# Peptides against a protein of PDB entry 4ASU: the designs that were tried, part 174

Target 1, 270 residues: chain A of PDB entry 4ASU
Amino acid sequence: ATLKDITRRLKSIKNIQKITKSMKMVAAAKYARAERELKPARVYGVGSLALYEKADIKTPEDKKKHLIIGVSSDRGLCGAIHSSVAKQMKSEAANLAAAGKEVKIIGVGDKIRSILHRTHSDQFLVTFKEVGRRPPTFGDASVIALELLNSGYEFDEGSIIFNRFRSVISYKTEEKPIFSLDTISSAESMSIYDDIDADVLRNYQEYSLANIIYYSLKESTTSEQSARMTAMDNASKNASEMIDKLTLTFNRTRQAVITKELIEIISGAA
Target 2, 83 residues: chain B of PDB entry 4ASU
Amino acid sequence: FTFASPTQVFFNSANVRQVDVPTQTGAFGILAAHVPTLQVLRPGLVVVHAEDGTTSKYFVSSGSVTVNADSSVQLLAEEAVTL

## One batch from the design tools (peptide; made by RFdiffusion4, then SolubleMPNN)

Design b2_p19_6_s2 (from b2_p19_6, 11 letters changed)
Fold by OpenDDE base, seed 1:
Structure b2_p19_6_s2 (fold): chain B 270 residues (1-270), chain C 83 residues (1-83), chain A 19 residues (1-19)
Amino acid sequence: as target 1 above (270 residues)
Amino acid sequence: as target 2 above (83 residues)
Amino acid sequence: SELEEYVLETLKKIAEKAK
């Protein structure tokens, strides 16, 4: 490589490093906000799931329709955030299919569709786009819940798959259950709940679905921002190392050129 | 007793004496050992009676309230404000 | 989105050259 080539590469990598550093700072700011907003959202979401945990709702074995909701975003440069969710979705879909279940998929965020479209296109009901540019609101979750309920797909049970935030350096892909109104209404464990009107139960389930979706979005967003921050930091470090290596190469090459010129002068071979 | 909105937590696993909630089927008071029930909230006043005798008032929009067999209560409002 | 794509492509190139 000529000195000119090395210089060009150095300039390019330095520019990339500036971009990754800037993106890191942006991700850090978004992460800080997301983490603050996750605290109440987690209490709210976990509270919503309490019924299902305590009532131990079971779906009859003869029920075959299963819905998988994968939660991520449209935005890249966040490490394994999207692939982790997609991987678990694939695994779950395969297991359910092997058990003779009918599986349909909803993607929250375009990245899920991008990963699964080739292999699971026929199973997709809907993909929600424009996720991740702004922090998710309860209104956003309500829209998704409403769309699902109005989709016409009468699932028996389902799973929502998302990345749960653990720390700035850790997330875990998790699954939470979702149940249809019919499944809840028919559950034996629900008999202990006194005088529940059918309309009340329907409305309750609508809120429950919106609640869990909202919760999953907040967990996902926080995980994504932290992962992006880490990814950009790693990229910046890698760029720095490459700059150092190229700088050494440049210096060595320069010395070689100088040495060659000196030899030519001394030898009179010019 | 847990009382929260998507953006704010008012009570988290707290012990309270009584909670009055506005539901679509009517306002009712949740006392200790209340029977399990599920209700949806209507816009209205929530009153929390603490064990120390203090009372707190809140306005809520929509949402849900769950009373479980273990006496745990989850009051989840879409919007809530302290009065 | 264009910036993200550019960064991704550039990072991939960097990773390939570092091998």
Scores: peptide ipSAE 0.024, ipTM 0.856, DockQ to the pose 0.013
Fold by OpenDDE base, seed 3:
Structure b2_p19_6_s2 (fold): chain B 270 residues (1-270), chain C 83 residues (1-83), chain A 19 residues (1-19)
Amino acid sequence: as target 1 above (270 residues)
Amino acid sequence: as target 2 above (83 residues)
Amino acid sequence: SELEEYVLETLKKIAEKAK
């Protein structure tokens, strides 16, 4: 490589390092906010899931329609955040298919579609874009819930797959259940809940769906920002190492060029 | 008893004496060992009666309330403010 | 953003060269 080539590469990597450092700071700020907002969201979301855990709702085996909602975002540079969700979605879809179930997929965030489009395009109902630029709101979750409910797909049960935040250095891909109105209303375990009006139950389920989606978005966002911060830090370190290596190469090459020039001068071959 | 909005937690697994909630079918009080039920909130006043006798008032928008067989209660409001 | 894509592509290149 010529000195010019090395210099160009050095400049490029230095610029990238500046960008990754900046992105790290941005991610750190977003993470801090996300973590603060996750605290109440987790209580809220876990509270919403309490019914399903306590009632132990089971879907009859003869019911075959299953919905998978993958929660991620549109933004990259966050390590394995998207691939982890996609991997879990693929695994779940395969397992359900093997069990004779019909599977449809909803992607929250464009990255899910990007990963799964080639292999699962026919299973996608809808993909929600413009996720991840702003912190998710309950309104956003409500929109997603409403669109799902209005999609016309009459699922019996579903799964929402998202990254649960553990710590700044750890997340875990998890799955939570989604149940249709018919499934919840027909569940034997629901018999203990007396005098539930059908309209009330319908509205309740709508809120429940919105609640769990909101919760998943908040978990996902926090995990994503944390992962991005880590990824950008790693990228910055890698860039630094590369800069050091290239600098050494540059110096060696420069010395070689100088030596060659000196030899040419001394030999009179110039 | 858990009472939360998406952005704020008011009670988290707390023990309370009574919670009055506004529902679409009417206001009802949730006492200890209340029968399991599911309700949807209408905009209105939530009153929490603590075991120490203190009363807290909240205005809520829409949402849900769940009373489980184990006497756990989840009051989840889309929006809620302390009065 | 275009910038993010550029960063991603560059990072991929860096990762490939580090192999």
Scores: peptide ipSAE 0.026, ipTM 0.860, DockQ to the pose 0.014
Fold by OpenDDE base, seed 5:
Structure b2_p19_6_s2 (fold): chain B 270 residues (1-270), chain C 83 residues (1-83), chain A 19 residues (1-19)
Amino acid sequence: as target 1 above (270 residues)
Amino acid sequence: as target 2 above (83 residues)
Amino acid sequence: SELEEYVLETLKKIAEKAK
């Protein structure tokens, strides 16, 4: 490589390092906000899931329609955030198919579609785009919930898959159940709630779905921003190491060029 | 007793004497050992009666309330403010 | 974003050349 080539490469890597450092700072700011907003969101979301956990709602085995909702975002450069969700979605889809279930998929965030479209295109119902540019709101979750409920796909049971935030350095891909109105209404464990008006139950289910989606979005966002911050930090460090290596190469090459020139002068070959 | 909105937590697994909630079917009081029920909130006043006799008032927009068999209660409002 | 895409592409190029 010529000195010019090395210099060009150095310049390129230095520019990348500046970008990754900037992105790290942006991710850090977004993470701090996301973590703060996750605290109440978690209480809210976990509270919404309490019924399903305590009532132990079961879907009859003869019901075949299953919905998988994968929650991520549109943005990359966040480590294994998207691939982790996609991996679990694939696993769940395969398990359900093996059990004779019909599986449909909803992607929250374009990255899920990007990963799964080639292998699971026929199973996709809808992909929600424009996720991750701004912090998710309850309004956003409500829109997703409403669109799901109005999609015309009459699922019996579903799963929402998302990354749960553990710490700045840790997340875990988790699955929470989603139940159709019919499944909830027909569940034996719901007998203790039998005096509930059908309209009330419908509205309750709509809120429950929105609540769970909102919760999943907040967990996902916090996990993503943390992972992005880490990824950008790692990228910056890697760039730094590469700059150091190239700088050494540059210096060695420069010395070699000088030596060659000196030899040419001494040998009279000029 | 848990009472939260998407953005704020008012009570988290707290012990309370009574919670009055505005529901679409009417306002009712949730007492200790209340029968399990599911309700949807209407805009209105939530009154929380603490064990120490303290009463707190909140305005809620919409949401849900769940009373479970184990007497746990989840009051989840889309929007809520302390009055 | 265009920036993210650029960074990703550039990082991929760098990774390929480092091999």
Scores: peptide ipSAE 0.024, ipTM 0.860, DockQ to the pose 0.013
Fold by OpenDDE base, seed 4:
Structure b2_p19_6_s2 (fold): chain B 270 residues (1-270), chain C 83 residues (1-83), chain A 19 residues (1-19)
Amino acid sequence: as target 1 above (270 residues)
Amino acid sequence: as target 2 above (83 residues)
Amino acid sequence: SELEEYVLETLKKIAEKAK
């Protein structure tokens, strides 16, 4: 490689390093906010899931329509955040198919679509884009919930798959159940609850869906920002190492060039 | 007893004497050993009666309330503010 | 974003050349 080539490469890597460092800082700030906002969101979301856990809602085997909701974002450069969700979605879809169930997929965030749309195009219902640029709000979750409910797909049971935040260095892809109104209303385990008005139950279920989606978004966001922070840090370190290596190469090459030129001058070749 | 909004937690697995909630079917008081039920909140006042005799008031918007067989209660409001 | 895509692409190229 010529000195010019090395110099260009050095400049490029240095610029990338600056970008990754900046992105790290941005991710760190977003992470801090996300983590703070996750605390109440988790209580809220877990509270919403309490019914399903306590009532142990079961879907009859003859009910075959299953909805998989994958939650991530539109934003890249966050390690395995998207692939982890996609992997579990694939696994779940395969398992459900093997069990003779019909599977439809919804992606929250464009990255899910990017990964799965080609291979699962026939199963994809809708993808929600514009996710990840701003912190998710309950309003966002409500919009998603509403669009889901209006999609026309009458699922019996569903799975929402998202990355649960554990720590700044750890997340875990989780699955939580969602149920259709019909499934909830017909569940034998619901018999312990007092007579519930159908309209009340419908509204309740709508809130539950929105709540769970909101929760998943908050978990996902926190996980993503943390992962991005780590990814950008790693990228910056890798860039640093490469810069050092190239700098050494540059210096050696420069010396060689100078030496060659001097020899040519002395020998009369130039 | 858990009482939370998406952005704020007011009670987290707390023991309370009574919670008065505004529901679409009417306001009712949740006491110990209340029968399991599901309700949807209407905008209104939530009154929490603590075991120590203190009373706290909140304004809530829409949401849900769940009373489980194990006496756990989840009051989840879309919006809630302390009064 | 376009920037993120650019960064990712560039990083991939760098990684490939570093091998």
Scores: peptide ipSAE 0.024, ipTM 0.859, DockQ to the pose 0.013

Design b2_p19_6_s3 (from b2_p19_6, 8 letters changed)
Fold by OpenDDE base, seed 5:
Structure b2_p19_6_s3 (fold): chain B 270 residues (1-270), chain C 83 residues (1-83), chain A 19 residues (1-19)
Amino acid sequence: as target 1 above (270 residues)
Amino acid sequence: as target 2 above (83 residues)
Amino acid sequence: SALEEAVRATLEEVAARAA
């Protein structure tokens, strides 16, 4: 490689390092906000899930329609955030198919679709885009919930898959259940909840779905921003190492060029 | 007793004496050992009676309230403000 | 964004060369 080539490469990597450092800072700011907003969101979301845990809602085995909701975002450069969700979605879909269930998929965030499009295109119902630019709001979750309920797919049960935030250095891909109105209404365990009006239950379920989606979005966002921060930090470090290596190469090459020129002068071959 | 909105937590697994909630079917009071029920909130006043005798008032928008068999209560409002 | 794509492309290139 010529000195010119090395110089060009050095300049390029230095620019990349600047970009990754900037992105790290942006991710850090977004992470801090996301973590703060996750605290109440977790209480709210876990509270909504409490019914399903306490009532032990079971779907009859003869019910075959299953919905998988994968929660991610549109933005990349966040390590294994998207691939982890996609991997679990694939696993769940395969397990359900093996059990004779019909599986449909909803992707929250364009990255899920990007990963699964080739292998699962026929199973996708809808993909929600424009996720990840701004912190998710309850309004956003409500819109998603409403669209799901109006999708026309009459699922019996479902799974929402998302990354739960553990710490700045750790997340875990988790699955939570989603039940259709019919499944909830017909569940024997719901018998203890007497005199529930059908309209009340419908509205309750709509809120429950929105609540769970909101919760999953907040967990996902926090995990994503943390992972992005880490990814950008790693990228910056890698760039730094490359800069050091190239700088050494540059210096060696420069010395070699000088030596060659000196030899040519001394030998009179010039 | 848990009372939260998406953005704020007012009570988290707290012990309370009574909670008055506005529901679509009417306002009702949740006492200790209340029968399990599911209700949807209407805009209105929530009154929390603490064990120490203190009373707190909140305005809530839409949402849900769940009374479980284990006497746990989840009051989840879309929006809520302290009064 | 164009920036993200550029960063990704560069990161992939860097990763490929490090491997």
Scores: peptide ipSAE 0.024, ipTM 0.863, DockQ to the pose 0.013; fails the geometry check
Fold by OpenDDE base, seed 4:
Structure b2_p19_6_s3 (fold): chain B 270 residues (1-270), chain C 83 residues (1-83), chain A 19 residues (1-19)
Amino acid sequence: as target 1 above (270 residues)
Amino acid sequence: as target 2 above (83 residues)
Amino acid sequence: SALEEAVRATLEEVAARAA
């Protein structure tokens, strides 16, 4: 490689390093905010899921329609955030198919579609785009919930798959159940609850869905920003190492060129 | 008793004497032995009566309230503010 | 974002050249 080539590469990598460092800082800021906002969101979301856990709602085996909601974002450069969700979605879809269930998929965030489109295009109902640019709000979750309910797909049971935040260095892909109004209303375990008006139950379920989606978005966002911060840090370190290596190569090459020039001068070949 | 909005937690697994909630079917008080029920919140006043006799008031928007068989209660409001 | 895409593209190019 010529000195010119090495110099060009060095410049390129240095620019990349600047970008990754900048992105790390941005991700760090977003992470800090997301983590703060996750605290109440988790209590809120877990509270919403409490019914399903306590009532032990089961979907009859004869019910075959299953909805998988994958939650991530549109943004890349965050390590395995999207692939982890997609992997879990694939696994769940395969397991459900093997059990004779019909599976439809909703992607929250364009990255899910990007990963699964080729293999699961026929199963996709809708993909929600423009996710991840701004912190998710309850309004966003409500919009998603509403769109889902209006999609025309009458699922019996569903799975919402998202990355749960553990720490700045750890997340875990998790699955939480979602149930249709019909499934909840017909569940034997719900008999202990007083006569609930159908309209009340419908509204309750709508809130529940929105709540769960909101919770998943907050967990996902926090996980994503943390992962991005880590990824950008790693990228910056890798760039640094490459810069060091190239710098050494540059210096060696420069010395060789100088030596060659000196020899040419001394030998009178110039 | 858990009472939270998406952005704020007011009570997290707390023991309270009574919670008055505004529901679409009317306001009702939740006591320790209240029967399991699901309700939807209407905009209105939530009053939490603590065991120590302290009373706290909140305004809530829409949301849900769940009373479970194990006496756990989840009050989840879309928006809530302390009064 | 346009920046993310540019970064990704650049990183991929660098990775390809390092390989």
Scores: peptide ipSAE 0.023, ipTM 0.862, DockQ to the pose 0.014
Fold by OpenDDE base, seed 3:
Structure b2_p19_6_s3 (fold): chain B 270 residues (1-270), chain C 83 residues (1-83), chain A 19 residues (1-19)
Amino acid sequence: as target 1 above (270 residues)
Amino acid sequence: as target 2 above (83 residues)
Amino acid sequence: SALEEAVRATLEEVAARAA
């Protein structure tokens, strides 16, 4: 490589390092906010899921329509955040298909669609874009819930797949159940909740869906920002190492060039 | 007893004496060992009666309330403010 | 964003060269 080539590469990597450092800082700020906002959201979301856990709602085997909601974002450079969700979605879809279920997919965030487009395009109902630019709000979750409810797909049960935040260095891809109104209404375990008005139950389920989606978005966002921070830190370190290596190469090459020039001068070959 | 909005937690697995909630079907009080039920909230006043006799008032918008067989209660409001 | 893509592309290139 010529000195010019090395210099160009050095400049490029240095610029990248600046960018990654900046992105790390941005991600750190967003992470801090996300973590703060996740605390109440987790209580809220887990509270919403309590019914399903306590009631042990089961979907009859004869019901075949299953919905998978994958939660991520539009934004990259966050390690395995998107691929982890997609991987679990694929696995779940395959398992359900093997069990004779019909599977439809909703993607929250464009990255899910991007990853699954080739293999699962025909299973997608809708993809929600413009996710991840700003912190998710309950309003956002409500919009998604409403769209799902209005999609016309009469699913029996579903799964929402998202990255649950554990710590700044750890997340886990998990799934939570989604049940249709009919499934809830017909569940034997719901018999203890007697005399619930149908309209009340419908409204309750609408809130439940929005709540779960909101919770998943908050978990996902926190996980994503943390992962991005880590990814950018790693990128910055890698860039630093490369800069050091290239600098050494530059120095060696420079010395070689100088030596060559000196030899040419001394030999009169120049 | 858990009472939260998406952005704020008021009670987290707390023991309370009674919670009065505004529902679409009417206001009702949730006491210890209340029968399992599901309700949706209407805008109105939530009153939490603590075991120590303290009473707290909240305004809530929409949401849900769940009373489970194990006596756990989840009051989840879209918006809630302390009064 | 274009920036993210550029960063990604560069990082991938760097990773490929480091391997």
Scores: peptide ipSAE 0.024, ipTM 0.857, DockQ to the pose 0.013; fails the geometry check
Fold by OpenDDE base, seed 2:
Order: sequence, then C-alpha cells, then structure tokens
Structure b2_p19_6_s3 (fold): chain B 270 residues (1-270), chain C 83 residues (1-83), chain A 19 residues (1-19)
Amino acid sequence: as target 1 above (270 residues)
Amino acid sequence: as target 2 above (83 residues)
Amino acid sequence: SALEEAVRATLEEVAARAA
C-alpha cells in the first residue's frame, strides 16, 4: 500500500470513530432517559401480568390459533437486539406449528419484518413501523393494542416476545402470554373471581393488552439503547486500534521511502 | 397493594388497611381478604387508608383494578395524580 | 437514516479489511 492509500484509510477510520463516538453519546442520553422511565413502567407492567400468573389461565388444547408479537424497533446498530427477538419468534413459531397450531405474527418495528420476511411472510398480519424514534408512550401501546384487537384475527392465545432490560451490559429475550377474551372468560380458574360483567371483562382485557404492550416497549427501548451504546463504544475502540496499527504502518512505509530515496541519491541513480 | 400509572408508582407491594376505588359500577372498598374481582376504573377518587391511620387521596382517569385470591391488589391507572 | 446506513456500510468494510 502506498503512503497515499494509508493516509486515505486513516482519514476514513478517524471519521468513523468520530461518528461512533457521537452515536455513543446520543445512545447514552437516550438510555439514561429510558432507564428512568422503565422503573415505573416495570411496576406497572408486572402488575398487569399478575392476574395471568396467579390465575394460571390455560388454553384448551383444541384451540389452534396462536398469535406471536415480536417487539423491537426500526433502528439498527444495536448489536443482537433484533436478531435475538427474531430467533425466539422463529423457535416459538416452529414449536407451535409442530404442535398443529396456526401461527400468525405481528411485528412491532420494521426490523422484525426485515429478518423474517423471507421465511415467514405468509404468517405476518401486520408490522408497526416508526418505532424507536421517540420514547414509547401508553398512547402508542394503546394504538397497537386496538389495531391488534380489530385485525379480525381471532386468536385463542398468544405470546409477546421482547428484550427485558437487566443492566447496561445485559438484556434477556423473554416471552409473556397474551390471552383472548374468550379464553379468559372460559377459563375454569377465573371462576373464583366474583360475578364479572362481560363488558367489564372486555374493557379489562383491552387495558391488559395495552399494559403488556407498553411494558414490553419500555423494556425493549431500554435494552436497545443500552446495546447501541455498547456497540458504538466497541466500534470506537476497534477504530482506535486500527488507527494505531495504520499509523505504525504509515511510519514504517515512510521510513522505507526515505531510505529508498537516500539510496538512490548515494548510488547516483536519480 | 400496588398502585401505579405508566409513569409513576404510588404504592409497590404495600400493606394497606383499605382502598376505595371508583369503578364503572360504583365505588367500593377493598378490605383485607376481599373476594377476588376484576373491575374497570372510572374517573374519580381513590382513597388509600394506611395501617397507621393515614389517608391519601388520588384522582384517576381510567384503568383497572384486580383483587386476587392471595389478597394481592393491583390498581393500574392510565393517569393518576396525588391530591 | 442515511447516516446510519453509511456508518454501517463503512463499519462492515472496515471489519472486512481487518479480518
């Protein structure tokens, strides 16, 4: 490689390093906000799931319609955030299909569709785009919940798959159950609950779905920003190492050129 | 007893004496060992009676309340403010 | 964004050349 080539490469990598450092700072700011907002959202979300955990709602085996909701975003450069969700979605879909269930998929965020389009295009009901630009609100979750309920797909049970935030360096892909109104209303375990009006139960279920979606979005967002921050930090470090290596190569090459020129001068060969 | 909105936590697994909630069918008091029930909140006042005798008041817009068989209660409001 | 795509493409290129 000529000195010119090395110089060009150095300039390029230095520019990349500046970009990755900037992106790290942006991700860090978004992460800090997301983490603060996750604290109450987690209490809220865990509270919303308490009924399903305690009532041990079971779906009859003869029921065949299953909905999988994958939660991520539209934005890349966040490590394995999207692929982890997609991987678990694929696994769940395969297991359900093997059990003779009909599986439909909803993607929250365009990246899910991007990953699963080739293999699961026929199973997609809808993909929600424009996810990840702004922090998710309860209103956003409500819109998603309403669209799902109005989709016309009468699922019996479902799964929402998302990345749960653990720490700045760790997240875990998790699955939480969702149930149809019919499944909840017919569950034997629900008999212990006092006479519940059908309208009340319907409204309750709508809130429950919105609550769970909101919770998943908040967990996903925090995980994503943390992962992006880490990815950009790693990229910046890698760029730094490459700059050091190229600088050494540049210096060596420069010395070689000087030596060659000196030899030519001494030998009289211009 | 857990009482939260999407953006704020008021009570997290706390022991309380009584919680009065506004529901679509009317206001009712949740006491210790209340029968399991599910209700939807209407806009109105939530009153929390602590074991020490203190009373706190909140306004909620909508949401849900769950009383489980294990006496755990989840009051989840879409919006809530301290009064 | 166009910037994110450019960054990704460049990072991939750099990674490929480092390997």
Scores: peptide ipSAE 0.021, ipTM 0.852, DockQ to the pose 0.013

